# Designs tried in a protein design run: peptides against a protein of PDB entry 3HTU. Part 26

Target 1, 75 residues: chain A of PDB entry 3HTU
Amino acid sequence: RRPEEWGKLIYQWVSRSGQNNSVFTLYELTNGEDTEDEEFHGLDEATLLRALQALQQEHKAEIITVSDGRGVKFF

## One batch from the design tools (peptide; aimed at target 1 K73)

Design b2_p24_4_s3 (made by RFdiffusion4, then SolubleMPNN; from b2_p24_4, 15 letters changed)
Fold by OpenDDE base, seed 5:
Structure b2_p24_4_s3 (fold): chain B 75 residues (1-75), chain A 24 residues (1-24)
Amino acid sequence: as target 1 above (75 residues)
Amino acid sequence: SEEEREKLEKLKEEIEKKAEELEK
C-alpha cells in the first residue's frame, strides 16, 4: 500500500471508532490494543509518518513533535 | 516494561499539551 492508502485506512478507523480523544502517540496507533484488529497494526514508523503526512496535507491530521517523540492529532 | 509504559504516558501528556497549544 502507498502511504496515502494507509492514511485512508487509519483515518477511517479514527472516524468509525467514535473516539473522543483525537490525539495519539505513534505507538498507540500501530502497537496499541485498540488497533490490534486493524490492518495498520504493526506498521513501521517510517511508513506511518508518510501516511500521516498525507493526511496532514488534507488537513485531516497534524503531526505533533515534542522532545520525547511524536504524535498526531486527527481532525 | 513499566518504565517504558511510564515514558509513553509522559509522551502522551506532552503531545496533548502541545496539541492544546496548537488550538490557540
Scores: peptide ipSAE 0.488, ipTM 0.838, DockQ to the pose 0.872
OpenDDE base, seeds 1, 2, 3, 4: peptide ipSAE 0.480, 0.487, 0.478, 0.485; ipTM 0.834, 0.838, 0.835, 0.837

Design b2_p24_4_s4 (made by RFdiffusion4, then SolubleMPNN; from b2_p24_4, 13 letters changed)
Fold by OpenDDE base, seed 2:
Structure b2_p24_4_s4 (fold): chain B 75 residues (1-75), chain A 24 residues (1-24)
Amino acid sequence: as target 1 above (75 residues)
Amino acid sequence: MEEEKKRMEELLEKAKEKAEELEE
């Protein structure tokens, strides 16, 4: 899959899951309990980042960088 | 794994705080 395709799957999950908060750590998306049954579970961080960057270009997400790591906000 | 959970919690808190600042 291309990064854009991974981004599509991730965003579909975000939309369907109805999360109270739209902010996640990168680790939560690929290693968290909430995504265990998703196709993108276990995805390497490098590919995940590219997928999120693709979503960011579409104004569907914003990557957040803090001192201890990275997160993402979905719109 | 406990250390990683703690790291994630701290990162999530900081990320959410920063996200709120972006909304202002």
Scores: peptide ipSAE 0.144, ipTM 0.668, DockQ to the pose 0.847
OpenDDE base, seeds 1, 3, 4, 5: peptide ipSAE 0.127, 0.049, 0.135, 0.131; ipTM 0.650, 0.585, 0.657, 0.656

Design b2_p24_5 (made by RFdiffusion4)
Pose (drawn by RFdiffusion4):
Structure b2_p24_5 (pose): chain A 75 residues (1-75), chain P 24 residues (1-24)
Amino acid sequence: as target 1 above (75 residues)
Amino acid sequence: EEEEEEEEKMEDEEEVEEKLEEEK
């Protein structure tokens, strides 16, 4: 599955829950306790980072760099 | 408006830092 197909699925989960301006760590998206039964749970950080970069090109997400890790804000 | 955008980015960065510390 390509980066942008994960990106559409990630974006849909965020949009439907009312988290349209929420900040997340990349870890909690693929390994957190809210996304356990989500389809993208278990996705590696590299592919997730690329799916997020595709969303950023579409102005649907902003990747945040915080010292020892990564996060993301969805729009 | 520019100052409000900088402050919002700074709050986001602090929130990500706190979550990363909790995950560790």

Design b2_p24_5_s1 (made by RFdiffusion4, then SolubleMPNN; from b2_p24_5, 12 letters changed)
Fold by OpenDDE base, seed 4:
Structure b2_p24_5_s1 (fold): chain B 75 residues (1-75), chain A 24 residues (1-24)
Amino acid sequence: as target 1 above (75 residues)
Amino acid sequence: SEEERKKELEEDKKKVAEKLEKLK
């Protein structure tokens, strides 16, 4: 899958689960309990980041960088 | 507004930081 395709799957999950306007760490998106049944669970961080960047270009997400790592907010 | 967006971003950063702290 292409990054934008992963992004679509991720955003679909966010929307369906009512997680819009929520903040996630990159880890909990791919390794968290809430996404265990999702296709993107276990996705490598590099690909995840590219997927989120694709969503960011569409103004559907904002990647948040702090001193200890990164997260993302979905819109 | 820009001010509101700035505040919101700061809060989001705090949330991310808090989550990351829990992972340590």
Scores: peptide ipSAE 0.580, ipTM 0.863, DockQ to the pose 0.926
OpenDDE base, seeds 1, 2, 3, 5: peptide ipSAE 0.572, 0.577, 0.578, 0.578; ipTM 0.861, 0.862, 0.862, 0.863; seed 3 fails the geometry check

Design b2_p24_5_s2 (made by RFdiffusion4, then SolubleMPNN; from b2_p24_5, 11 letters changed)
Fold by OpenDDE base, seed 4:
Structure b2_p24_5_s2 (fold): chain B 75 residues (1-75), chain A 24 residues (1-24)
Amino acid sequence: as target 1 above (75 residues)
Amino acid sequence: MEEEEEKRREEDIKKVEERLKELK
C-alpha cells in the first residue's frame, strides 16, 4: 500500500470510531489496544509517518513533534 | 482566531506529551 492508502485506512478508523479532534502517539496508532483489529496495526513507524504526512497535506491530521516523541491530531 | 488557535495548539502539544509519558 502507498502512504496515502494507509492514511485513508487510518482516517477511516478515526472517523468511524468518532475520535476526530483526538490526539494519539504514533505508538498508540499502530501498537495500541484500540487498533488491534485494524489493518494498520503493526505498521512500521516510517510508513506510518508518511501516511500521516499525506493526511496532513489534506488537512485531516497534524503531526506534533515534542522532545519525547511524536503524536498526531486528527481533524 | 490566532489566540485561540495558538491555545489549542499548546493544549494539543500538552496532550501528546501526556500520552507519551503514559504509554512509554
Scores: peptide ipSAE 0.569, ipTM 0.855, DockQ to the pose 0.875
OpenDDE base, seeds 1, 2, 3, 5: peptide ipSAE 0.560, 0.546, 0.565, 0.549; ipTM 0.850, 0.844, 0.853, 0.845

Design b2_p24_5_s3 (made by RFdiffusion4, then SolubleMPNN; from b2_p24_5, 14 letters changed)
Fold by OpenDDE base, seed 5:
Structure b2_p24_5_s3 (fold): chain B 75 residues (1-75), chain A 24 residues (1-24)
Amino acid sequence: as target 1 above (75 residues)
Amino acid sequence: SEEEKKKKEEEDKKKVAEKLKKLK
């Protein structure tokens, strides 16, 4: 899958699970309990980041960078 | 407002930071 395709899957989960306007760490998305049954669970962080960047371009997400790591807010 | 926007951004950053601290 391309990053954009992963982004689609991630955002579908966000939307259907009612996680809009929620903030996640990148770890939570791919390693968290809430996404265990999702196809993107276990996705490598590099690909995840690219997927989120694609969503960011669509104004569906905002990648948040802090001193200790990264997260994302979905819209 | 710009102030509200910035405040929300900082709040989101804080939330991320807190989550990261918890996972660390």
Scores: peptide ipSAE 0.604, ipTM 0.871, DockQ to the pose 0.937
OpenDDE base, seeds 1, 2, 3, 4: peptide ipSAE 0.598, 0.597, 0.599, 0.603; ipTM 0.869, 0.869, 0.869, 0.870

Design b2_p24_5_s4 (made by RFdiffusion4, then SolubleMPNN; from b2_p24_5, 13 letters changed)
Fold by OpenDDE base, seed 4:
Structure b2_p24_5_s4 (fold): chain B 75 residues (1-75), chain A 24 residues (1-24)
Amino acid sequence: as target 1 above (75 residues)
Amino acid sequence: SEAERKRRREEDIELVRKKLEELK
């Protein structure tokens, strides 16, 4: 899958689960219990980041970078 | 407002920090 396709799957999960306007660490998205049944669970962080960047271009997410790592806000 | 947007963003950033701290 292309990053944009992964982004679509991720955003679909966010929307279906009512997680819009929520904040996640990148780890939570790919390794968290809440996404264990999702196709993007276990996705490598590099690909995840590209997917989120695609969503960011669509104004559906904002990647938050702090000293200890990254997170993402979904809209 | 700009102030409200800034506040929300700061809260989101802090939440990210807290979550990352929990991973340590």
Scores: peptide ipSAE 0.606, ipTM 0.876, DockQ to the pose 0.882
OpenDDE base, seeds 1, 2, 3, 5: peptide ipSAE 0.601, 0.599, 0.601, 0.605; ipTM 0.874, 0.873, 0.874, 0.875; seed 2 fails the geometry check

Design b2_p24_6 (made by RFdiffusion4)
Pose (drawn by RFdiffusion4):
Structure b2_p24_6 (pose): chain A 75 residues (1-75), chain P 24 residues (1-24)
Amino acid sequence: as target 1 above (75 residues)
Amino acid sequence: EEEEDEEEVEEKLEEEEEKLEEEE
Protein backbone atom coordinates (compact mmCIF):
# COMPACT_ATOMS: atom_id res chain seq x y z
CA ARG A 1 0.00 0.00 0.00
CA ARG A 2 1.41 3.32 -1.11
CA PRO A 3 1.99 6.36 1.21
CA GLU A 4 -0.99 8.31 -0.05
CA GLU A 5 -3.51 5.40 0.42
CA TRP A 6 -2.54 5.24 4.06
CA GLY A 7 -2.82 9.04 4.00
CA LYS A 8 -6.44 8.92 2.87
CA LEU A 9 -7.30 6.33 5.64
CA ILE A 10 -5.45 8.30 8.26
CA TYR A 11 -7.25 11.46 7.23
CA GLN A 12 -10.67 9.78 7.27
CA TRP A 13 -10.20 8.49 10.84
CA VAL A 14 -9.20 11.97 12.02
CA SER A 15 -12.10 13.74 10.21
CA ARG A 16 -14.89 11.42 11.34
CA SER A 17 -14.08 11.63 15.13
CA GLY A 18 -14.12 15.41 15.26
CA GLN A 19 -10.36 15.72 15.66
CA ASN A 20 -9.99 18.06 12.73
CA ASN A 21 -7.41 20.30 14.53
CA SER A 22 -5.92 17.68 16.84
CA VAL A 23 -2.20 17.15 17.39
CA PHE A 24 -0.86 13.61 17.44
CA THR A 25 2.53 11.89 17.84
CA LEU A 26 3.43 9.60 15.00
CA TYR A 27 3.86 6.81 17.57
CA GLU A 28 0.35 7.20 19.02
CA LEU A 29 -1.16 6.98 15.52
CA THR A 30 0.36 3.51 14.81
CA ASN A 31 0.85 2.28 18.38
CA GLY A 32 -1.45 4.28 20.69
CA GLU A 33 -4.35 2.95 22.73
CA ASP A 34 -7.01 4.90 20.83
CA THR A 35 -6.07 3.45 17.44
CA GLU A 36 -5.64 -0.17 18.52
CA ASP A 37 -8.53 -1.47 16.39
CA GLU A 38 -7.69 0.90 13.54
CA GLU A 39 -6.40 -0.43 10.24
CA PHE A 40 -3.21 1.63 10.32
CA HIS A 41 -2.22 0.37 13.76
CA GLY A 42 1.23 -1.23 13.41
CA LEU A 43 2.36 0.85 10.38
CA ASP A 44 6.08 1.61 10.38
CA GLU A 45 7.15 5.22 11.07
CA ALA A 46 8.84 5.62 7.70
CA THR A 47 5.74 4.81 5.62
CA LEU A 48 3.59 6.77 8.07
CA LEU A 49 5.92 9.80 7.62
CA ARG A 50 5.51 9.60 3.84
CA ALA A 51 1.73 9.27 4.12
CA LEU A 52 1.79 12.40 6.32
CA GLN A 53 3.95 14.25 3.84
CA ALA A 54 1.38 13.46 1.14
CA LEU A 55 -1.33 14.96 3.38
CA GLN A 56 0.83 18.06 3.99
CA GLN A 57 1.07 18.60 0.20
CA GLU A 58 -2.76 18.54 0.17
CA HIS A 59 -2.73 21.06 3.04
CA LYS A 60 -4.49 18.45 5.21
CA ALA A 61 -1.72 18.06 7.77
CA GLU A 62 1.31 19.86 9.22
CA ILE A 63 4.27 17.79 10.46
CA ILE A 64 5.76 19.05 13.68
CA THR A 65 9.39 18.43 14.64
CA VAL A 66 9.89 18.14 18.42
CA SER A 67 13.49 17.29 19.26
CA ASP A 68 13.46 13.52 19.94
CA GLY A 69 10.49 12.64 17.67
CA ARG A 70 7.70 13.63 15.36
CA GLY A 71 4.12 14.81 15.56
CA VAL A 72 1.46 16.01 13.25
CA LYS A 73 -1.53 18.47 13.26
CA PHE A 74 -4.56 17.68 10.99
CA PHE A 75 -6.79 20.21 9.22
CA GLU P 1 -0.17 28.44 18.43
CA GLU P 2 2.89 26.68 16.92
CA GLU P 3 4.71 26.87 20.23
CA GLU P 4 1.63 25.34 22.05
CA ASP P 5 1.51 22.52 19.53
CA GLU P 6 5.20 21.79 19.97
CA GLU P 7 4.79 21.73 23.83
CA GLU P 8 1.86 19.38 23.54
CA VAL P 9 3.84 17.00 21.33
CA GLU P 10 6.79 17.16 23.84
CA GLU P 11 4.53 16.27 26.75
CA LYS P 12 2.99 13.38 24.90
CA LEU P 13 6.46 12.02 23.94
CA GLU P 14 7.57 12.18 27.57
CA GLU P 15 4.47 10.34 28.71
CA GLU P 16 5.06 7.61 26.07
CA GLU P 17 8.66 7.18 27.21
CA GLU P 18 7.58 6.81 30.81
CA LYS P 19 4.97 4.18 29.89
CA LEU P 20 7.57 2.20 27.94
CA GLU P 21 10.00 2.28 30.83
CA GLU P 22 7.28 0.96 33.21
CA GLU P 23 6.49 -1.87 30.81
CA GLU P 24 10.19 -2.86 30.68

Design b2_p24_6_s1 (made by RFdiffusion4, then SolubleMPNN; from b2_p24_6, 10 letters changed)
Fold by OpenDDE base, seed 2:
Structure b2_p24_6_s1 (fold): chain B 75 residues (1-75), chain A 24 residues (1-24)
Amino acid sequence: as target 1 above (75 residues)
Amino acid sequence: DREEDIKKVEEKLKEIKKKKEEEE
């Protein structure tokens, strides 16, 4: 899958679960309990980041970088 | 707001870090 395609899957999950406007760490998206049944569970961080960047271009997400790592907010 | 979101991310990162250390 292309990053854009992964982004779509991730965003669909966020929307379906009613978690828009919520923030996540990259780790909990791919390794958390809430995404265990999702296709993107276990996705490598590099690909995940590209997927989120694609969503960011669509104004559906914002990647937040802090001193100890990165997170993302979905809109 | 952005400041609140940043704080949430930071807190989550702390929690995840702790969980990773416990699971590894």
Scores: peptide ipSAE 0.566, ipTM 0.857, DockQ to the pose 0.859
OpenDDE base, seeds 1, 3, 4, 5: peptide ipSAE 0.562, 0.563, 0.561, 0.563; ipTM 0.855, 0.857, 0.856, 0.856

Design b2_p24_6_s2 (made by RFdiffusion4, then SolubleMPNN; from b2_p24_6, 13 letters changed)
Fold by OpenDDE base, seed 5:
Structure b2_p24_6_s2 (fold): chain B 75 residues (1-75), chain A 24 residues (1-24)
Amino acid sequence: as target 1 above (75 residues)
Amino acid sequence: SMEEDKKKVEEKLKKIKEELKKKE
């Protein structure tokens, strides 16, 4: 899958689970309990980041960078 | 706010880091 396709899957999960406007770490998106049954669980962080960047371009997400890692807020 | 979101991310990361450390 392309990053944009992953982004679509991720955003679909966010929307369907009613977690818009929620903040996630990149880790919990791909390694968390809440996404264990999702296709993007276990996705490498590099690809995840590209997926989120695609969503960011669509104004559906905002990547948050802090000193010890990254997170994302979905809209 | 942006600052609140950053703080939330930092707190989440801290917690995750601690949990991962326990599993080591």
Scores: peptide ipSAE 0.496, ipTM 0.829, DockQ to the pose 0.948
OpenDDE base, seeds 1, 2, 3, 4: peptide ipSAE 0.487, 0.494, 0.496, 0.494; ipTM 0.826, 0.828, 0.829, 0.828

Design b2_p24_6_s3 (made by RFdiffusion4, then SolubleMPNN; from b2_p24_6, 12 letters changed)
Fold by OpenDDE base, seed 3:
Structure b2_p24_6_s3 (fold): chain B 75 residues (1-75), chain A 24 residues (1-24)
Amino acid sequence: as target 1 above (75 residues)
Amino acid sequence: SMEEDKKIVEERLKEIKKKEEEEK
């Protein structure tokens, strides 16, 4: 899959899951319990980042960078 | 706000790091 295809799958999950919080760490998306049954679970961080960057270009996400890592906010 | 979102991310990252150290 291309990064933008992964982005689509991730965004679909976010939209359909009814999450109370729209902010995630990158780790939570690929290693968290909430995504264990999702196709993108276990996805390498490099590919995940590219997927999120694609969503960011579409104004569907915003990557958040802090001192000890990164997160993302979905819109 | 962006500041609030950054704080949320920072706190969650700290929690993850703490758990990793405890399980090590």
Scores: peptide ipSAE 0.484, ipTM 0.829, DockQ to the pose 0.882
OpenDDE base, seeds 1, 2, 4, 5: peptide ipSAE 0.473, 0.480, 0.480, 0.482; ipTM 0.824, 0.827, 0.827, 0.828

Design b2_p24_6_s4 (made by RFdiffusion4, then SolubleMPNN; from b2_p24_6, 12 letters changed)
Fold by OpenDDE base, seed 3:
Structure b2_p24_6_s4 (fold): chain B 75 residues (1-75), chain A 24 residues (1-24)
Amino acid sequence: as target 1 above (75 residues)
Amino acid sequence: DMEEDKEIVKKRLEEIKEKEKKEE
């Protein structure tokens, strides 16, 4: 799959699931309990980042960078 | 607000780190 395709799958999950928060750490998306049944669970961080960057270009997400790691906010 | 979102991310990253440490 291309990064854009992964981004689509991730965004579909965010949109369809009843998430209380729109902010996630990258770890929560690929290693969290809430995504264990999703195809993108276990996805390497490099590919995940590219997928999120594709969503960011579409104004569907914003990557958040802090000193200890990264997160993302979905719109 | 971006600053508030950064604090949320920072807090969650710390929580994950602490959980991993306890599992060792």
Scores: peptide ipSAE 0.529, ipTM 0.849, DockQ to the pose 0.845
OpenDDE base, seeds 1, 2, 4, 5: peptide ipSAE 0.523, 0.524, 0.527, 0.526; ipTM 0.846, 0.847, 0.848, 0.848; seed 2 fails the geometry check

Design b2_p24_7_s1 (made by RFdiffusion4, then SolubleMPNN; its pose is not in this set)
Fold by OpenDDE base, seed 3:
Structure b2_p24_7_s1 (fold): chain B 75 residues (1-75), chain A 24 residues (1-24)
Amino acid sequence: as target 1 above (75 residues)
Amino acid sequence: MEEEEKRRKKDIEEVKKRLEELKK
């Protein structure tokens, strides 16, 4: 799958599960309990980042980087 | 394993708090 396709799957989960406006760490999104049954569970961080960047271009997500780590907020 | 998960959970909460503060 292309990053854009992964982004679509991730956002579909966000929308269907009612996680809009929620904040996740990158680890939590692909390794957390809430996404264990999703196709993108276990996705490598590099591909995840590209997928989220695609969503960011569509104003569906915002990647936030702080000294203590990185996360993403979905809209 | 349980203690490691607890530590990770705490780290996640701290990061989320910081992210919310920056979003304001």
Scores: peptide ipSAE 0.098, ipTM 0.643, DockQ to the pose 0.047
OpenDDE base, seeds 1, 2, 4, 5: peptide ipSAE 0.092, 0.089, 0.094, 0.096; ipTM 0.633, 0.605, 0.631, 0.629

Design b2_p24_7_s2 (made by RFdiffusion4, then SolubleMPNN; its pose is not in this set)
Fold by OpenDDE base, seed 4:
Structure b2_p24_7_s2 (fold): chain B 75 residues (1-75), chain A 24 residues (1-24)
Amino acid sequence: as target 1 above (75 residues)
Amino acid sequence: EEERKKQEEKDKEIVRKKLEELKE
């Protein structure tokens, strides 16, 4: 799958699951309990980041960088 | 602009806290 395709799957999960908090660490998305049944679970961080960057271009996500790592906010 | 910056800082803090939890 292309990064854009992964991004679509991730965003579909976010939008359908009705998450109370739209802010995630990258680890939560690919290694968290809440995504164990999703196709993108276990996705490598590099590909994940590219997927999120694609969503960011569409204004559907914002990658958040802090001193200890990165997260993402979905819109 | 002020409200946007305030929200961005809140979001960053959420990420920081989540990352801290992962370290533990």
Scores: peptide ipSAE 0.646, ipTM 0.900, DockQ to the pose 0.844
OpenDDE base, seeds 1, 2, 3, 5: peptide ipSAE 0.116, 0.117, 0.124, 0.118; ipTM 0.665, 0.664, 0.671, 0.669

Design b2_p24_7_s3 (made by RFdiffusion4, then SolubleMPNN; its pose is not in this set)
Fold by OpenDDE base, seed 5:
Structure b2_p24_7_s3 (fold): chain B 75 residues (1-75), chain A 24 residues (1-24)
Amino acid sequence: as target 1 above (75 residues)
Amino acid sequence: MEEEERQREEDKEIVRKKLEELKK
């Protein structure tokens, strides 16, 4: 799968999950309990980042960088 | 724009807290 295809899958999950808080760490997306049954669970961080960057270009996500790591907010 | 910036700072804080919890 291409990064943009992964991004689509991730965004679809975010959209249908109906979560109140749309802010995640990158770890939560690929290693969290809430995504255990998703195809992108276990996805390497490099590919995940590219997927999120693709979503960012579509204004569907914003990557958040802090001192201890990265997260993402979905729109 | 100012409100958006405030929201971004709040979101950063959320990420920081989440990362801190993961380290525990």
Scores: peptide ipSAE 0.679, ipTM 0.906, DockQ to the pose 0.865
OpenDDE base, seeds 1, 2, 3, 4: peptide ipSAE 0.676, 0.660, 0.676, 0.676; ipTM 0.906, 0.902, 0.906, 0.906

Design b2_p24_7_s4 (made by RFdiffusion4, then SolubleMPNN; its pose is not in this set)
Fold by OpenDDE base, seed 5:
Structure b2_p24_7_s4 (fold): chain B 75 residues (1-75), chain A 24 residues (1-24)
Amino acid sequence: as target 1 above (75 residues)
Amino acid sequence: MEEEEKRRQEDKEKVREKLEELKK
């Protein structure tokens, strides 16, 4: 799958689970309990980041960088 | 813009808190 395709899957999960405007760490998205049954669970961080960057270009997400790591907010 | 910036700062704090919890 391409990063854009992963982004689509991730955003679909966010939307159908009603978690728009929620904040996640990158770890939560791929290793968290809430995404355990999703296709993108276990996705490597590099690919995840590219997927989120694609969503960011579409104004569907915003990557948040802090001193201890990164997170993302979905819209 | 001020309100949006305030929201961004709040979101950053949420991420920081989550990351701190992961370190534990």
Scores: peptide ipSAE 0.633, ipTM 0.881, DockQ to the pose 0.930
OpenDDE base, seeds 1, 2, 3, 4: peptide ipSAE 0.631, 0.625, 0.627, 0.623; ipTM 0.879, 0.878, 0.878, 0.877

Design b2_p24_8 (made by RFdiffusion4)
Pose (drawn by RFdiffusion4):
Structure b2_p24_8 (pose): chain A 75 residues (1-75), chain P 24 residues (1-24)
Amino acid sequence: as target 1 above (75 residues)
Amino acid sequence: EEEELKEEEEKLKERAEEEAEKRE
């Protein structure tokens, strides 16, 4: 599955829960306890980062750099 | 090891929220 297909699925989960301006760690998206039964749970951080970059090009997400890791804000 | 990992993740979440507020 390509980066942008994950990006569409990631975006849909965020939009439907009312988290449209929520900030997340990349870890919590693929390994957190809220996304356990989500389809993207277990996705590697590299592919997730690319899916997020595709969302950022569509102005649907902003990647945040915080020293020892990565996060993201969705719009 | 699991408790340390949860603590590191909570710190990372707080720092990501602060950085997002600074960018607004």

Design b2_p24_8_s1 (made by RFdiffusion4, then SolubleMPNN; from b2_p24_8, 13 letters changed)
Fold by OpenDDE base, seed 5:
Structure b2_p24_8_s1 (fold): chain B 75 residues (1-75), chain A 24 residues (1-24)
Amino acid sequence: as target 1 above (75 residues)
Amino acid sequence: SEEEEKKKLEELKKKIEEKAKELE
């Protein structure tokens, strides 16, 4: 799958889940308990980042970087 | 340890959430 395709899957999950929390650490998305049944679970961080960057271009997400790591906010 | 790593992730999440508020 292309990064854009992964991004779509991730965003669909975020949207369908109806979660109130729109902010995630990268780890939560690919290694968290909440995504264990998702196709993108276990996705390598590099590909995940590219997927999120694709979503960011569509204004559906924004990658957040702090001193000790990165996360993402979905819109 | 695993517990320490978990705590680090929690702290990271907190920092990300704080910064996320600045994006609103």
Scores: peptide ipSAE 0.567, ipTM 0.865, DockQ to the pose 0.863
OpenDDE base, seeds 1, 2, 3, 4: peptide ipSAE 0.564, 0.559, 0.553, 0.562; ipTM 0.863, 0.861, 0.859, 0.863

Design b2_p24_8_s2 (made by RFdiffusion4, then SolubleMPNN; from b2_p24_8, 14 letters changed)
Fold by OpenDDE base, seed 2:
Structure b2_p24_8_s2 (fold): chain B 75 residues (1-75), chain A 24 residues (1-24)
Amino acid sequence: as target 1 above (75 residues)
Amino acid sequence: MEEEEKKKLEELMKEIKKKAEERE
């Protein structure tokens, strides 16, 4: 799958999950309990980042970088 | 997940959420 395709799957999950908090660490998205049944669970961080960058270009997400790591906010 | 890793994740999340809130 292309990064954009992964991004689509991730965003679909976010939209359907109905979670109030749309902020995640990259680890939570691919290793968290909430995504255990998703196709993108276990996805390598490099590919995940590219997927999120694709979503960011579509204004559907924003990658957040802090001194200790990175996360993402979905819109 | 190791306990130390869990704590690091929690700390990271706090920082991310704080930064996200500041941008709203």
Scores: peptide ipSAE 0.239, ipTM 0.737, DockQ to the pose 0.799
OpenDDE base, seeds 1, 3, 4, 5: peptide ipSAE 0.212, 0.176, 0.227, 0.238; ipTM 0.716, 0.679, 0.728, 0.736; seed 4 fails the geometry check

Design b2_p24_8_s3 (made by RFdiffusion4, then SolubleMPNN; from b2_p24_8, 14 letters changed)
Fold by OpenDDE base, seed 5:
Structure b2_p24_8_s3 (fold): chain B 75 residues (1-75), chain A 24 residues (1-24)
Amino acid sequence: as target 1 above (75 residues)
Amino acid sequence: SEKERKEKLKKLLEKIKEKAKELE
């Protein structure tokens, strides 16, 4: 899958699970218990980041960077 | 350890959440 396609899957989960406006660490999205049954579980961080960047371009997400890590807020 | 990892992630999440407030 392309990053954009992964982004779509991720956002579909966010929307269906009522996680809009929620904040996640990148680890939570791909390794968290809440996404164990999702296709994107276990996705490598590099691809995840590209997927989120695609969503960011659509104003559906905002990648948040702090000194010791990154996360994302979904809209 | 797993415990340490969990604590680190928790701290990271808090930092991210704080910064996320600036996006509202």
Scores: peptide ipSAE 0.360, ipTM 0.802, DockQ to the pose 0.896
OpenDDE base, seeds 1, 2, 3, 4: peptide ipSAE 0.344, 0.355, 0.342, 0.355; ipTM 0.794, 0.798, 0.792, 0.799

Design b2_p24_8_s4 (made by RFdiffusion4, then SolubleMPNN; from b2_p24_8, 14 letters changed)
Fold by OpenDDE base, seed 5:
Structure b2_p24_8_s4 (fold): chain B 75 residues (1-75), chain A 24 residues (1-24)
Amino acid sequence: as target 1 above (75 residues)
Amino acid sequence: MEKERREKLEKLKKEIEKKAKELE
């Protein structure tokens, strides 16, 4: 799958699970308990970041960078 | 998950939430 396709899957989960306007660490999205049954569970961080960047271009998410790492807020 | 790693992730989450709130 292309990063954009992964982004679509991730956002679909966010929407159907009512997680819009929620914040996540990158680890939570790919290794968290809430996404264990999702296809993107276990996705490598590099690909995840590209997927989120695609969503950011669509104004569906914003990648947040802090001193200890990165996270994302979905809209 | 290793305790130290979990604690770091929790701190990271709080920092992200704080910054996200500032963006609103």
Scores: peptide ipSAE 0.534, ipTM 0.861, DockQ to the pose 0.856
OpenDDE base, seeds 1, 2, 3, 4: peptide ipSAE 0.524, 0.525, 0.521, 0.527; ipTM 0.854, 0.857, 0.856, 0.859

## One batch from the design tools (peptide; aimed at target 1 F24 T25 G71 F75)

Design b2_p25_1 (made by RFdiffusion4)
Pose (drawn by RFdiffusion4):
Structure b2_p25_1 (pose): chain A 75 residues (1-75), chain P 25 residues (1-25)
Amino acid sequence: as target 1 above (75 residues)
Amino acid sequence: EEEELKEEAEEYAREHETEMEERAE
């Protein structure tokens, strides 16, 4: 599955829960306890980072760099 | 460690909120 197909799924989960301006760690998206029964749970951070970059190009997400890791804000 | 990382990402997003909303436009 390509980066942008994950990106669409990631974006849909965020939009439907009312988290449209929420900030997330990349880890919590693929390994957190809220996303355990989500389809993207277990996705590697490299593919997840690319899916997020695709969303940033569509102005649907902003990737945040915080020293020892990565996060993201969705719009 | 993960909780600290989440708090730092939320602080950074608050500090850069206007710039991030302008980029999302």

Design b2_p25_1_s1 (made by RFdiffusion4, then SolubleMPNN; from b2_p25_1, 15 letters changed)
Fold by OpenDDE base, seed 2:
Structure b2_p25_1_s1 (fold): chain B 75 residues (1-75), chain A 25 residues (1-25)
Amino acid sequence: as target 1 above (75 residues)
Amino acid sequence: KLKELLEKIKEKAKENEEELKKKAE
């Protein structure tokens, strides 16, 4: 899959999950309990980042980098 | 607003770290 395709899958999950918290670490998206049944579970971080960057271009996500870690906010 | 997001990320990062430790044991 292309990064854009992964991004679509991820965003679909976010949209359907019904979670009130839209902020995630990169780790919990691909390794968290909440995504165990998703196709993108176990996705390597490099590909994940590219997928999120694709979503960011569509204004559907914002990658946040801080000194203590990285995360993403979905819109 | 940004501060709140940063705090959430920091909190989750700590939780993830702890989870990783448990899985690695």
Scores: peptide ipSAE 0.174, ipTM 0.709, DockQ to the pose 0.062
OpenDDE base, seeds 1, 3, 4, 5: peptide ipSAE 0.159, 0.166, 0.166, 0.161; ipTM 0.621, 0.617, 0.699, 0.619

Design b2_p25_1_s2 (made by RFdiffusion4, then SolubleMPNN; from b2_p25_1, 14 letters changed)
Fold by OpenDDE base, seed 3:
Structure b2_p25_1_s2 (fold): chain B 75 residues (1-75), chain A 25 residues (1-25)
Amino acid sequence: as target 1 above (75 residues)
Amino acid sequence: KLKELKEKIEKKAKENEEELKEKAK
């Protein structure tokens, strides 16, 4: 899958899962309990980042960088 | 460690939102 395709799957989960928490660490998104049954669970961070960058271009996500790591806010 | 990271990300997200609101005026 291309990064854009992964981004689509991720955003579909965000928009339809009923989750009220729209901010995640990158680790939570691919290794957390909330996404255990999703296709993107276990996705490597490099590919995940590219997927999120694709969503960011569509104004559907914002990648947040802090001193200790990165996360994402979904819109 | 992950909890602290999450809190920092949430804080930064809110700061970014406030900055955008200010620029939108």
Scores: peptide ipSAE 0.571, ipTM 0.859, DockQ to the pose 0.499
OpenDDE base, seeds 1, 2, 4, 5: peptide ipSAE 0.188, 0.191, 0.214, 0.187; ipTM 0.659, 0.662, 0.735, 0.659

